Peptides against a protein of PDB entry 3H8D. Designs and how they scored, part 132

Target 1, 122 residues: chain A of PDB entry 3H8D
Amino acid sequence: DMKRQQRFFRIPFIRPADQYKDPQNKKKGWWYAHFDGPWIARQMELHPDKPPILLVAGKDDMEMCELNLEETGLTRKRGAEILPRQFEEIWERCGGIQYLQSAIESRQARPTYATAMLQNLL

## One batch from the design tools (peptide; made by RFdiffusion4, then SolubleMPNN)

Design b2_p21_3_s2 (from b2_p21_3, 9 letters changed)
Fold by OpenDDE base, seed 5:
Formats: sequence, C-alpha cells, structure tokens
Structure b2_p21_3_s2 (fold): chain B 122 residues (1-122), chain C 122 residues (1-122), chain A 21 residues (1-21)
Amino acid sequence: as target 1 above (122 residues)
Amino acid sequence: as target 1 above (122 residues)
Amino acid sequence: DAERRARGRERSRFIREAVAE
C-alpha cells in the first residue's frame, strides 16, 4: 500500500579493515537505506575503494538489513534521515534504476513503493 | 528437551568489503553455528581483522541465523558439518563460556542444550 | 544461504552500532 510512509537514511561507516587504524587512516564509506513503511525496500553502500553495493527487497533480503525501521533506531539518530532526493540522486548515479528494473523483470523483486514508482516511470 | 539432536557447522565467508576484490585479496572469515534441534543455540564468527563475534540464543536472536536447520541447507552442504569438539574448542578459546555464563546470569539467554551443559559444568 | 545471512547480520549489526554512537 502506497500509504506507507517512505523514509530515507544515511550513515557513515568505516571499513572493518580500517577500524583499528589511526583516525587519519580510516577511509569513510556510506550506508543508505530506503524504508517503505517499516521494512527496507532498497539499500546502498558506497565505498572508497570498491564499486557501490546495491540491494533491493525480495532479491537481496538475506544481505540487507533485517531489522524493521523502529528496531534500527535510525529515526532516533540525529542527522541520519535524509530527503528522498538525496537518496535517489545517488541511487541513480550508481545504476540503481537498471538494477531494480532487472530485479523486477526477473521476478526477484518484492513489490515495494520503489518497484511501483519505477514501473510508473518505465 | 535434551533429546534434540545437537549439530555443529562451519562455513567460510568473505567480508563484505572484500566481496568485489580479486580472489587473492579476499580475506576469509569463518561462520560457526550450534543447532539445538531445529533452532540455533550459539553462533560464532571469526574474522581476520577484528575480534571474534559470539552470539547466544535469547540474548542475540536478532543477530543470529533466524532460519531453522533444514531451511539453512547446512545439512546438505558437503564439508559444512563439524564435530562438537571442533566447535567447542574455538568457542572456549574465544571466551564463549564466560559469554554464555554472563547471558544466563543476566537472564538474557534462552534455555538451550548449551545453557544446560554450562550449568552442569559450573 | 548461510553466508548471505551472515552478511546481512553483519550489516544489521553495523547499523545498530552506528545509531548507538
């Protein structure tokens, strides 16, 4: 149901390999998520030294955040929530449209707000 | 019920950060699990560049395997199943006894074969 | 499947730790 609230979040992360390095040697990555109601619809991870990771509900459930939105605590973390366009801009640059489209076409994607919007776009 | 079959498994994994690197650059971690009947009782993760992760049922349910044993496919994966001692040796070296003991004392642990055995030991 | 689940759990753990900071 499209009445579900769409919320987007971004938090930084340091690579596990850099976790114990001096601060100047810790290269920052970024974790992005789109929640369609309580459940994640899309996830994206930007890294300083590898291709972005794109994940979509249904196809990539096992690799995505399994916590519902309330369980994550993201709504309570100052500065974590971002505007839809702040997510979508990066999603688009990373090839997310094609990734989600392919997941829909292969019947791997779970229906979400994201799949509905993409299907309207196409 | 202690009539439930105790089964132990180990599989390698590659860190998310290394997923897209060349094979020679993918550092291997190890995922261990103890299943008490169909459900996981203990989980352990060994990493090449961070402390081991210890997880016990009840306390750490949200971070542990949520699939029942049959759903995991581990029983059908050649080389995945290990002997009890092969699990316990690593568990002990990683401080698992103290970890589980603390979980029991704080009333966070769900009763399992592991909690029963530890309570017998203490 | 177990390996994929492990990656998922790692990501969930990261999220929870990050929001707690």
Scores: peptide ipSAE 0.211, ipTM 0.589, DockQ to the pose 0.583; fails the geometry check
Fold by OpenDDE base, seed 2:
Structure b2_p21_3_s2 (fold): chain B 122 residues (1-122), chain C 122 residues (1-122), chain A 21 residues (1-21)
Amino acid sequence: as target 1 above (122 residues)
Amino acid sequence: as target 1 above (122 residues)
Amino acid sequence: DAERRARGRERSRFIREAVAE
């Protein structure tokens, strides 16, 4: 079995419309990523004013980060890396299990650690 | 270990410049694909008038087929599917081993059945 | 597709910029 390191990251972002506002008026969003080895498997965005964005490899490749893990620099960004459960808890709350399951069933999901884990769960 | 079916395909193509020529004047190229489960792992093109094109997942995603296997219709195309060795023989002749190895070493290659096999070989 | 790719590139850019900060 190909052993790949599962690594998770989170970084904040500010909406473009709020970039030049006073700090108190800048609503913070959150960007999450799950990397299965060097390649992204899942991506998630939390916004203060719209529904969460869930993205899975294969289905949403065009909308996801195109950089491999090393290219992102996330591993070198202090405080960016998070524990698996810190990602999974939010993923589950956002309906990620159903989203990924649907992507698998529709043959849109690229096989990843995430798809394997889901298939083990169900 | 995730078990994915390895399937290989080959289809001919005619150069755009030759599309309207007499059949005898149409030089045939060959398009090869290796699918690791539903997703392409390697792609290869043989041309009558230029060097072979070798493509590997991760490194060359933008130049490779973006469709999953079912979307391609290749499995339903009579005569398109080929044996693994029919692909590998050409791949090796074209320098595919070195190409994929370099992609792995440069952290450009997405882990696939092909990368795993190469790592077993070396 | 063009819009999807644009969003992907935007997200990649965001990541790079965020990491650089």
Scores: peptide ipSAE 0.189, ipTM 0.452, DockQ to the pose 0.595
Fold by OpenDDE base, seed 1:
Structure b2_p21_3_s2 (fold): chain B 122 residues (1-122), chain C 122 residues (1-122), chain A 21 residues (1-21)
Amino acid sequence: as target 1 above (122 residues)
Amino acid sequence: as target 1 above (122 residues)
Amino acid sequence: DAERRARGRERSRFIREAVAE
C-alpha cells in the first residue's frame, strides 16, 4: 500500500575502531533510514574511509533495523528526521538506484514504496 | 582500571523474520551487555531457535555495541538494567567462560574487568 | 568484515533506538 507515510532519518555513528580514540580522530559516519509506514524500506551507511553500505528490505533484512518506526524512537529524536530529498540525493550518489533495481530484478527485494517508485521511474 | 563501575543490561528483540507476524508468532530473543565503566566488555544474544551469540571486547569489537554506556541510554531505560549475577548465570550457561578464556589465550581479548576476574578465577 | 560491521552497527542502533522509546 503506497498510502503509507514516507519518513526519512539520519543519525551519526562512530566506527568501533575509532570509539576509543580522541574526538579529533573519531571519523564520523552517517546512518540513514527510509521508513515506509512503520517498517524500514531502505537503509544506508556512509563511512569516511570505506564504500557506502546500501540495504533494501527483503534482500537485507538481517542487516537492517529490525524495529518498527515507533519502536526506534526516531520520530522523537530531535534532529534525526530529514527531508525525502536529503535521503534520495545521497542514495542516488551512492548507487542506490542500481542497487535497488538489481534487488528487484533478482526477486530479492520486498515490495515497498521505494520499489514501486523505482519501477515507475524506469 | 578495575575501579570502574560494572553495570549489566538486558533488552528484548524480535527477529527480523518475525517482525511482520502476529505477536503470538514473534519469538523473542534477548540482548545482554556488560559495561565496564563507559565501554562494553561483553555482549551476549539469546535466540529462541539458534545458538547463543557470545562476544567479548577486543575480539568482537566490530560486532558489538559501538556506543559508550551514556550514548546507549540504557541507564535511563526502565527495566533494562539487571544484576551482575543475572548476567553471569546466563553467560556461564552459554559457555562464556570458555569463550572469554579462549579469547585471552589467543591474545584477541582486550583487557577488561571481565578478563581480570576470569584470570583471578582460574 | 563488512558483514560483521553491518551486524555490529545494527546491534548498536537497535540498542540506541530501543532505549529511546
Scores: peptide ipSAE 0.182, ipTM 0.561, DockQ to the pose 0.538; fails the geometry check
Fold by OpenDDE base, seed 3:
Structure b2_p21_3_s2 (fold): chain B 122 residues (1-122), chain C 122 residues (1-122), chain A 21 residues (1-21)
Amino acid sequence: as target 1 above (122 residues)
Amino acid sequence: as target 1 above (122 residues)
Amino acid sequence: DAERRARGRERSRFIREAVAE
């Protein structure tokens, strides 16, 4: 009876509007994901010039990656996997706790490791 | 014995990178879909600053809408449904015929109304 | 819903492309 492994990933992305600009004008964003076992629990996108995007399972399924962890290939991408705290620190700074809590209260959140941890904290 | 209805849809989208910009800086893309009965046969995405994306059933299932037509709600969205030629004209201009043909030749395409029509044309 | 799903697919495509590099 092994509990689902919590795995976190981060990869850079360049905005489509910037991908053909000179390197000095390519503002780098960051894509984050938290997988609770094979399924995504949280997703986060940082942008250099706009507010962060926070997404949680259940509420934002249609806007999140629909691939399971194996299908993403993230486990095979060198440097993509990050420590839990590397995700959580940014998540917290972006207001992720409040966002997830609101999703739980509105009954939009799908139960995940993240929802369980938050409910234990409160 | 009624044949599957071919229905076509188009909706605008704003790129995630632009959704928080001023209205004048929100470059509009276009999402197109061809449904062969309840199932998607072709999908097409137009972007203001990058090449169009063409997707065909079978080959690109993982990148296409997984919802059946009823689940999409497109039939209930005012102004979303378009004429067949409105789809085909853009499809052809974007090289869709060649793309679908290549998918057939590589045995990646799932049989659809679109594949049948193309094979009749050739 | 379709618009939101389209954004999701775009994100999925981005991920697959990024990990393939």
Scores: peptide ipSAE 0.210, ipTM 0.589, DockQ to the pose 0.589

Design b2_p21_3_s3 (from b2_p21_3, 10 letters changed)
Fold by OpenDDE base, seed 3:
Structure b2_p21_3_s3 (fold): chain B 122 residues (1-122), chain C 122 residues (1-122), chain A 21 residues (1-21)
Amino acid sequence: as target 1 above (122 residues)
Amino acid sequence: as target 1 above (122 residues)
Amino acid sequence: SAAARARGRERSEFVRRWVAE
């Protein structure tokens, strides 16, 4: 049911190769997640040196965060939660619409708020 | 510096297609990793139904674990850590020596403990 | 794949560690 609360999160990470470099030489990546109620619906990673990684529930379950929302602790960490548009704007720029669409067409995507909204858009 | 601690890990996995089968019908795969200090140097996957996958830092960064060792939690997972020879024995049987050698020759391999040891062997 | 599962686990641990900091 679309009554489930949609919550979005973003946290930074630094590449392993940059971990011990001077701060000015640490290129920051970003980890994004969309939770549809307690379960992750979409995950996205921005990297400074490679294409973004897009993951959708159903198709990419094995590669995605395996914790439910409560288990992550993200809701209790200041600065982690972001607005829906802050997620969607990056998702769209990274080709997320096409990626999710293809996952739906191949019957790989698990139905989520994201799949429902995309199907309304199309 | 080769003073970095070399640590090796192995985690089992079950094929997605077997996830909900009876235990006797779940064929196990194995995920292997060699960490050279905080960063992954080599990764290897054994599958019940296809050839092994070999990955080396530098060449295969996009397909390998992108978290540092501490972030993986592998050091805190009981039964995950293995002896060096437990990794190397499988690596050798899977053609890892030739794979890493080729990556070095093509200047694709990032220098690691593994590349250094191989260069000593050759 | 096993690698995919390992990446998933690693990502989960990364999140937990970041939250704990």
Scores: peptide ipSAE 0.339, ipTM 0.688, DockQ to the pose 0.585; fails the geometry check
Fold by OpenDDE base, seed 5:
Structure b2_p21_3_s3 (fold): chain B 122 residues (1-122), chain C 122 residues (1-122), chain A 21 residues (1-21)
Amino acid sequence: as target 1 above (122 residues)
Amino acid sequence: as target 1 above (122 residues)
Amino acid sequence: SAAARARGRERSEFVRRWVAE
């Protein structure tokens, strides 16, 4: 239950339009994920040229990573795993708290560690 | 440029509401995509219970595939790739020509193989 | 929608590909 292991990951990506530019002109984005046990609870994408994308389990299931944590291979890839605060800091700056809160209030969010922590905060 | 490889794909989807029903009660929809080289040019969704969704690059970027063709894994998925005419036949029946034409005229469409071909047709 | 599901699939493939590299 709430005893499940909470793990966070971050992977870089380059915009499609910049894929063939010189390295100095390839603006880097970031893919973030929070796994509550084996399943993703929150996902986030940082872009250099457009608003962040925020996704939460239940509400955005179809648009989120469909693999369980072990299937992703992230746990075996050096440099992918990040500290909880490294995720939360970006999440907060991107308006993630409000996004998740709205998802809870609209009955769209699936209960996760993230929803529990938020409900403790509020 | 216009020498880029044009590739077309189709994959089925099941309505979220039918996901947990018995196979015989899972009504199938279809996701279609046209890739102009590595990037998507047109996307289309056929639904069993609602009007088709038409999407064109430039106008509908935020709702379309953001990853390049190789990243999608479609080229490695057996049965996903279809013939150009298999895409175009559905595109035409769904009003895709008019949709793309309107996107061009409103300056919303990003130039692609699809826009070039349409402008040759008209 | 199928598009949303496709985006999810694409994102999953992106992760898998990145890990494999």
Scores: peptide ipSAE 0.339, ipTM 0.679, DockQ to the pose 0.603
Fold by OpenDDE base, seed 4:
Structure b2_p21_3_s3 (fold): chain B 122 residues (1-122), chain C 122 residues (1-122), chain A 21 residues (1-21)
Amino acid sequence: as target 1 above (122 residues)
Amino acid sequence: as target 1 above (122 residues)
Amino acid sequence: SAAARARGRERSEFVRRWVAE
């Protein structure tokens, strides 16, 4: 149901290689998630030194966070939730539209709010 | 080098088929990994409703975690690391010795700490 | 693939850890 609540989250992560470095040498990445109701629809990871990782439901199920929204606890963690545009702006900059479009065209994408919106946009 | 640090990890997972089920119907599995230095030597998956999956380096490379130890972030995940015996006890119960032995005899196993220890045991 | 599953599990654990901290 496209009437499901769309919720977006962002949390920081430090690269494994930088975990034990001095603070000034720890390059921060960002983990993003879009939940379409209880289930993740899109996931995105930003890195300081490599291309972003884009993941969409259906195509990348096994590589995405396997927790439903409630299981993550993200809704209860201060500062984790972000506005839709805060996700979409980065998603668009990272080529997310094209990535999701390709997943739709290849019939790999599971129908989500994200696929519906993209199909309306195109 | 057999002087490499041997580290063992366990994390839970939810079966793909159960991902969108109610919490009470999500059956938890367990993912185990043995890292021989930076590289995985053995992987094991416990399931509530089917036989365990045993994987050994060399034979099962394509079905094992492709990340090196640092890339997994497992060393930084609280509660993920387990004692050697906590891995070995399950490994033995699941027939891991025989599985690895067969891989050695068929020349499919890549030499690891695990193969060395087994060859010493037999 | 199992590698993909491992990455997924790792990502899930990352979230759990961050939220728990």
Scores: peptide ipSAE 0.336, ipTM 0.665, DockQ to the pose 0.613
Fold by OpenDDE base, seed 2:
Structure b2_p21_3_s3 (fold): chain B 122 residues (1-122), chain C 122 residues (1-122), chain A 21 residues (1-21)
Amino acid sequence: as target 1 above (122 residues)
Amino acid sequence: as target 1 above (122 residues)
Amino acid sequence: SAAARARGRERSEFVRRWVAE
């Protein structure tokens, strides 16, 4: 239920095209995930030169990380976990509220902590 | 060239619909990959309840793993690497020879170790 | 979508790689 632990993570990624460039020419992106208990509820990716990617459970399952939280190993990796607000601030700036709202309205979103919070907000 | 190292991998996946089911009700699929040097040459997916998916470089790039071998981390994942025959036996049973042959004939296949081996066979 | 599944699998592998580093 909604009493499940909410945990948030952020890890960097470098575009394949930039992997071999000098450090000054490597543009860093960011991978974000919100786990509602063991399962991912929201995912987003920030890119230096294209729109952010937003993904929500139910609607985008096939495109999201398919590992449960334990399988990822993120909880054991120093520096990966972030505070809820560190995720939410970026999520909001990227239009995540509207994206999730649309997924709920289209009946595509799987109920999660995120959908419940949004429904409380609206 | 054809002297590149050929490496093969297999990892399990669980269908999204089965993620929340009891372990006994989770039907496991298998993801297979053949890497010709750093880049994927062939990919296939075994599913419990639908035909296998066969993919070959050039023809199916958009549907295949786009990460190079190092980026996948598969070489560092215990139990992921398999022997060539463990891949080939399944590939052959799934109609992979005909699939790759058709891709070559249609000029859709990118030349790889796999295409070269097939052309030697025929 | 096979393409969607491929992207998902790629993203999963990316996470695994990063954690393993």
Scores: peptide ipSAE 0.336, ipTM 0.666, DockQ to the pose 0.619

Design b2_p21_3_s4 (from b2_p21_3, 15 letters changed)
Fold by OpenDDE base, seed 5:
Structure b2_p21_3_s4 (fold): chain B 122 residues (1-122), chain C 122 residues (1-122), chain A 21 residues (1-21)
Amino acid sequence: as target 1 above (122 residues)
Amino acid sequence: as target 1 above (122 residues)
Amino acid sequence: MEAARERGRRRSEFIRRAVAE
């Protein structure tokens, strides 16, 4: 249901390989999430030295954050929540529209706010 | 309801820090799960270089697998399913009985097959 | 499947740790 609140979040992460390096040697990546109500609809990861990772609910459930929104604690993390456009801009830049579209067409995507909006757009 | 099927699973994992190391340098941990029907009741993680992690539904929901059994794909993963005793033996060895008991006593545990069995035992 | 699940688990753990900091 589209009455579910759409919320977006971003947090930095350090690569596992850089975990124990000196601070100046730790390259930051960025983890993004779109929650459609309590459940994640889309996830995106920007890395310093590899292509971005795009994930959509239904298709990529096993690879996505397994926690519901409340369980993540993201809503309580200062600076984590971002505006929809702040997510969408990166999503689009990374080819997210095409990725989600393909997931819909292949019937791999679970219906979410994101799938509905995309289907309206197309 | 105790009519729910109790199923147990075990899969190996590699520590995040070892993700990119040579195969011989990747130390294996073990992930265990007890599903009471579709939902996880207990989770356990054996690590090569730190104490085991014990988790029980209700108390540790935020740290446990949030996927229901079917979503995990574990039932379709060859070699993943184990016998109840294969789980319980490790659970007991790791202090799981005491851990779950404490969770029950503190009213942190969600009622599951595991809580029922333990309460019958005590 | 196993690799994907492990990635998911790691991601979830990362999130939990990150928000706790």
Scores: peptide ipSAE 0.199, ipTM 0.548, DockQ to the pose 0.574
Fold by OpenDDE base, seed 3:
Structure b2_p21_3_s4 (fold): chain B 122 residues (1-122), chain C 122 residues (1-122), chain A 21 residues (1-21)
Amino acid sequence: as target 1 above (122 residues)
Amino acid sequence: as target 1 above (122 residues)
Amino acid sequence: MEAARERGRRRSEFIRRAVAE
């Protein structure tokens, strides 16, 4: 149901190779998640030196976070929650719209708030 | 520091194409990791139908596990931890010594326990 | 045990650890 609360989160990670380097040399990656109610709808990872990873529910279930939102603890992590546009802006720049569209057309995507919104625009 | 604890792990995986096949048709691959303290030093993958994959820290960071040892949960997974020789035997048979040596000579390898031990032998 | 499934599990563990910090 579209009445489900849409919540977005972002947390950083640092590559192992950079862990002991000076702060200026620690390239930071970013892990993003869109939760449609209790379950993840989209996941996105930005890395400093490789292409972004885009994952959508249904197609990429095995590679995505297996925890429900409550189990992740993200709602209790200060600074983890972000605004919808903070997620969507990056998603769009990384080709997420095309990725999700392709997943829908191949019937791999599980219906989520994200698939519904995309299909409203297309 | 070479005082870091060296820990080795192995877990099986089944190819995505075999996931829904009968058990007898599920060819098993093996994922190996050598952690030098909290960070991965070497990674190795055995596949049923293609050459082994060898990865070393520094050279192959983008293709290796990006989680620290604690984050992987491997230390809490029963049967995952293996003896050093259980890793090294496979590593040697797969040409790992030559691979790591070449990475050192090209200055691609990040210094680890593995690079130190190899350079002690060469 | 899929390789992809294990990647997902590790990602979940990463999240759990990161949140606990």
Scores: peptide ipSAE 0.201, ipTM 0.581, DockQ to the pose 0.561
Fold by OpenDDE base, seed 2:
Structure b2_p21_3_s4 (fold): chain B 122 residues (1-122), chain C 122 residues (1-122), chain A 21 residues (1-21)
Amino acid sequence: as target 1 above (122 residues)
Amino acid sequence: as target 1 above (122 residues)
Amino acid sequence: MEAARERGRRRSEFIRRAVAE
């Protein structure tokens, strides 16, 4: 709903092993986050050499970013915020719909904007 | 819901009277649009020398863009698409919440994602 | 469980560093 703003962010990351390599040898990953109000609802990580990582609130809280949106500083980082579709398109391709649905059905997912929208779609 | 993508756009415009003036003398306005799926739900215009114009589907159809999203070419215009909050922040400041609510209560508003979200908020 | 917590912590720190750059 309009009570909580849905905001999406993306930032690149370099693997620790590639930290000090020449720029051309640094394989870049991408970190994505969906914030439902101040709290993260979904997190996603694209890697150059392994499957995507999908994380949803409730199920994966311990492995996700624990900072609230304000604490992350993402809103102040130029170029970090992305359009909702820019997140959702990757989420879908990585199996996010199935992952979130499974978390709901197993009662692991915390109710969020993401769970509500999925339940509205299905 | 997730059945229809919510997409937002902003483009500048120059007043006809300023069309042929020197660039420094052209006062720029801003045209905003919210598309609920292929069809426009809200339109907003910022002017340098008059109050903002707010338009909502159902009530103001004859004054709003009649083209569907694909026909507008906005999705192919670099820099035109904006974040939802970039639209909503201006919409709120211009009295959009009150305007849309009034259109709903008078039964002039066509049900859209915008009307649903407002009804969820209020 | 501890491994998961550590991963979360590292992810949070990564975000802070990335934003600061």
Scores: peptide ipSAE 0.179, ipTM 0.548, DockQ to the pose 0.804
Fold by OpenDDE base, seed 1:
Structure b2_p21_3_s4 (fold): chain B 122 residues (1-122), chain C 122 residues (1-122), chain A 21 residues (1-21)
Amino acid sequence: as target 1 above (122 residues)
Amino acid sequence: as target 1 above (122 residues)
Amino acid sequence: MEAARERGRRRSEFIRRAVAE
């Protein structure tokens, strides 16, 4: 449904092991999410010490945020919402296109705005 | 999307505790699933010794089957597929309409064929 | 499968906590 609003969010996270370290020693990661309407379509995690984690709806449901958009409170968190391009730029750099394409081809990806857009692009 | 095929399945299960008991002592439960296209929309479990379990997509994702329909192998299991009415009859008796309605009202239910049909009925 | 569910739960909790801060 093309009527669903596409919203993107980014919030920082600190590794549990670094939580009580001095500020200069807290390596910050980033949590990204793409919501297709109220439901998450893509999730991405950038870590300072391991490969990025890419997750897509359908394939990775159990590993992704199970909250709907309103339940997350992200829309009310100042500075959390980002522009689509701010998400997509990182997604592309991390191999997200290939990851989602593979999930579609294996019929693991749940149809979302993201799958539709990719299928229009390829 | 009204184009998605609605398919329903039922398979028996034996409680883990009864797995090695004599056949006459194995109380059989029933696992039901409604798939809206490749993705599960509703899941229901009838147990011999506890209340039925009702699950709907969005609200209960972590407790429901995470496999897409093809991955389940249900379409290839003889006798597993049932008629829509065979599912709905039990669903209704177990309070499924109220359960799904509540999930919709609380904005926990992911839109599915089931949510659409209920919203057309009420 | 349980490990995956746990990861998802932790991620959701992280989000809740981060938003609340």
Scores: peptide ipSAE 0.185, ipTM 0.460, DockQ to the pose 0.619

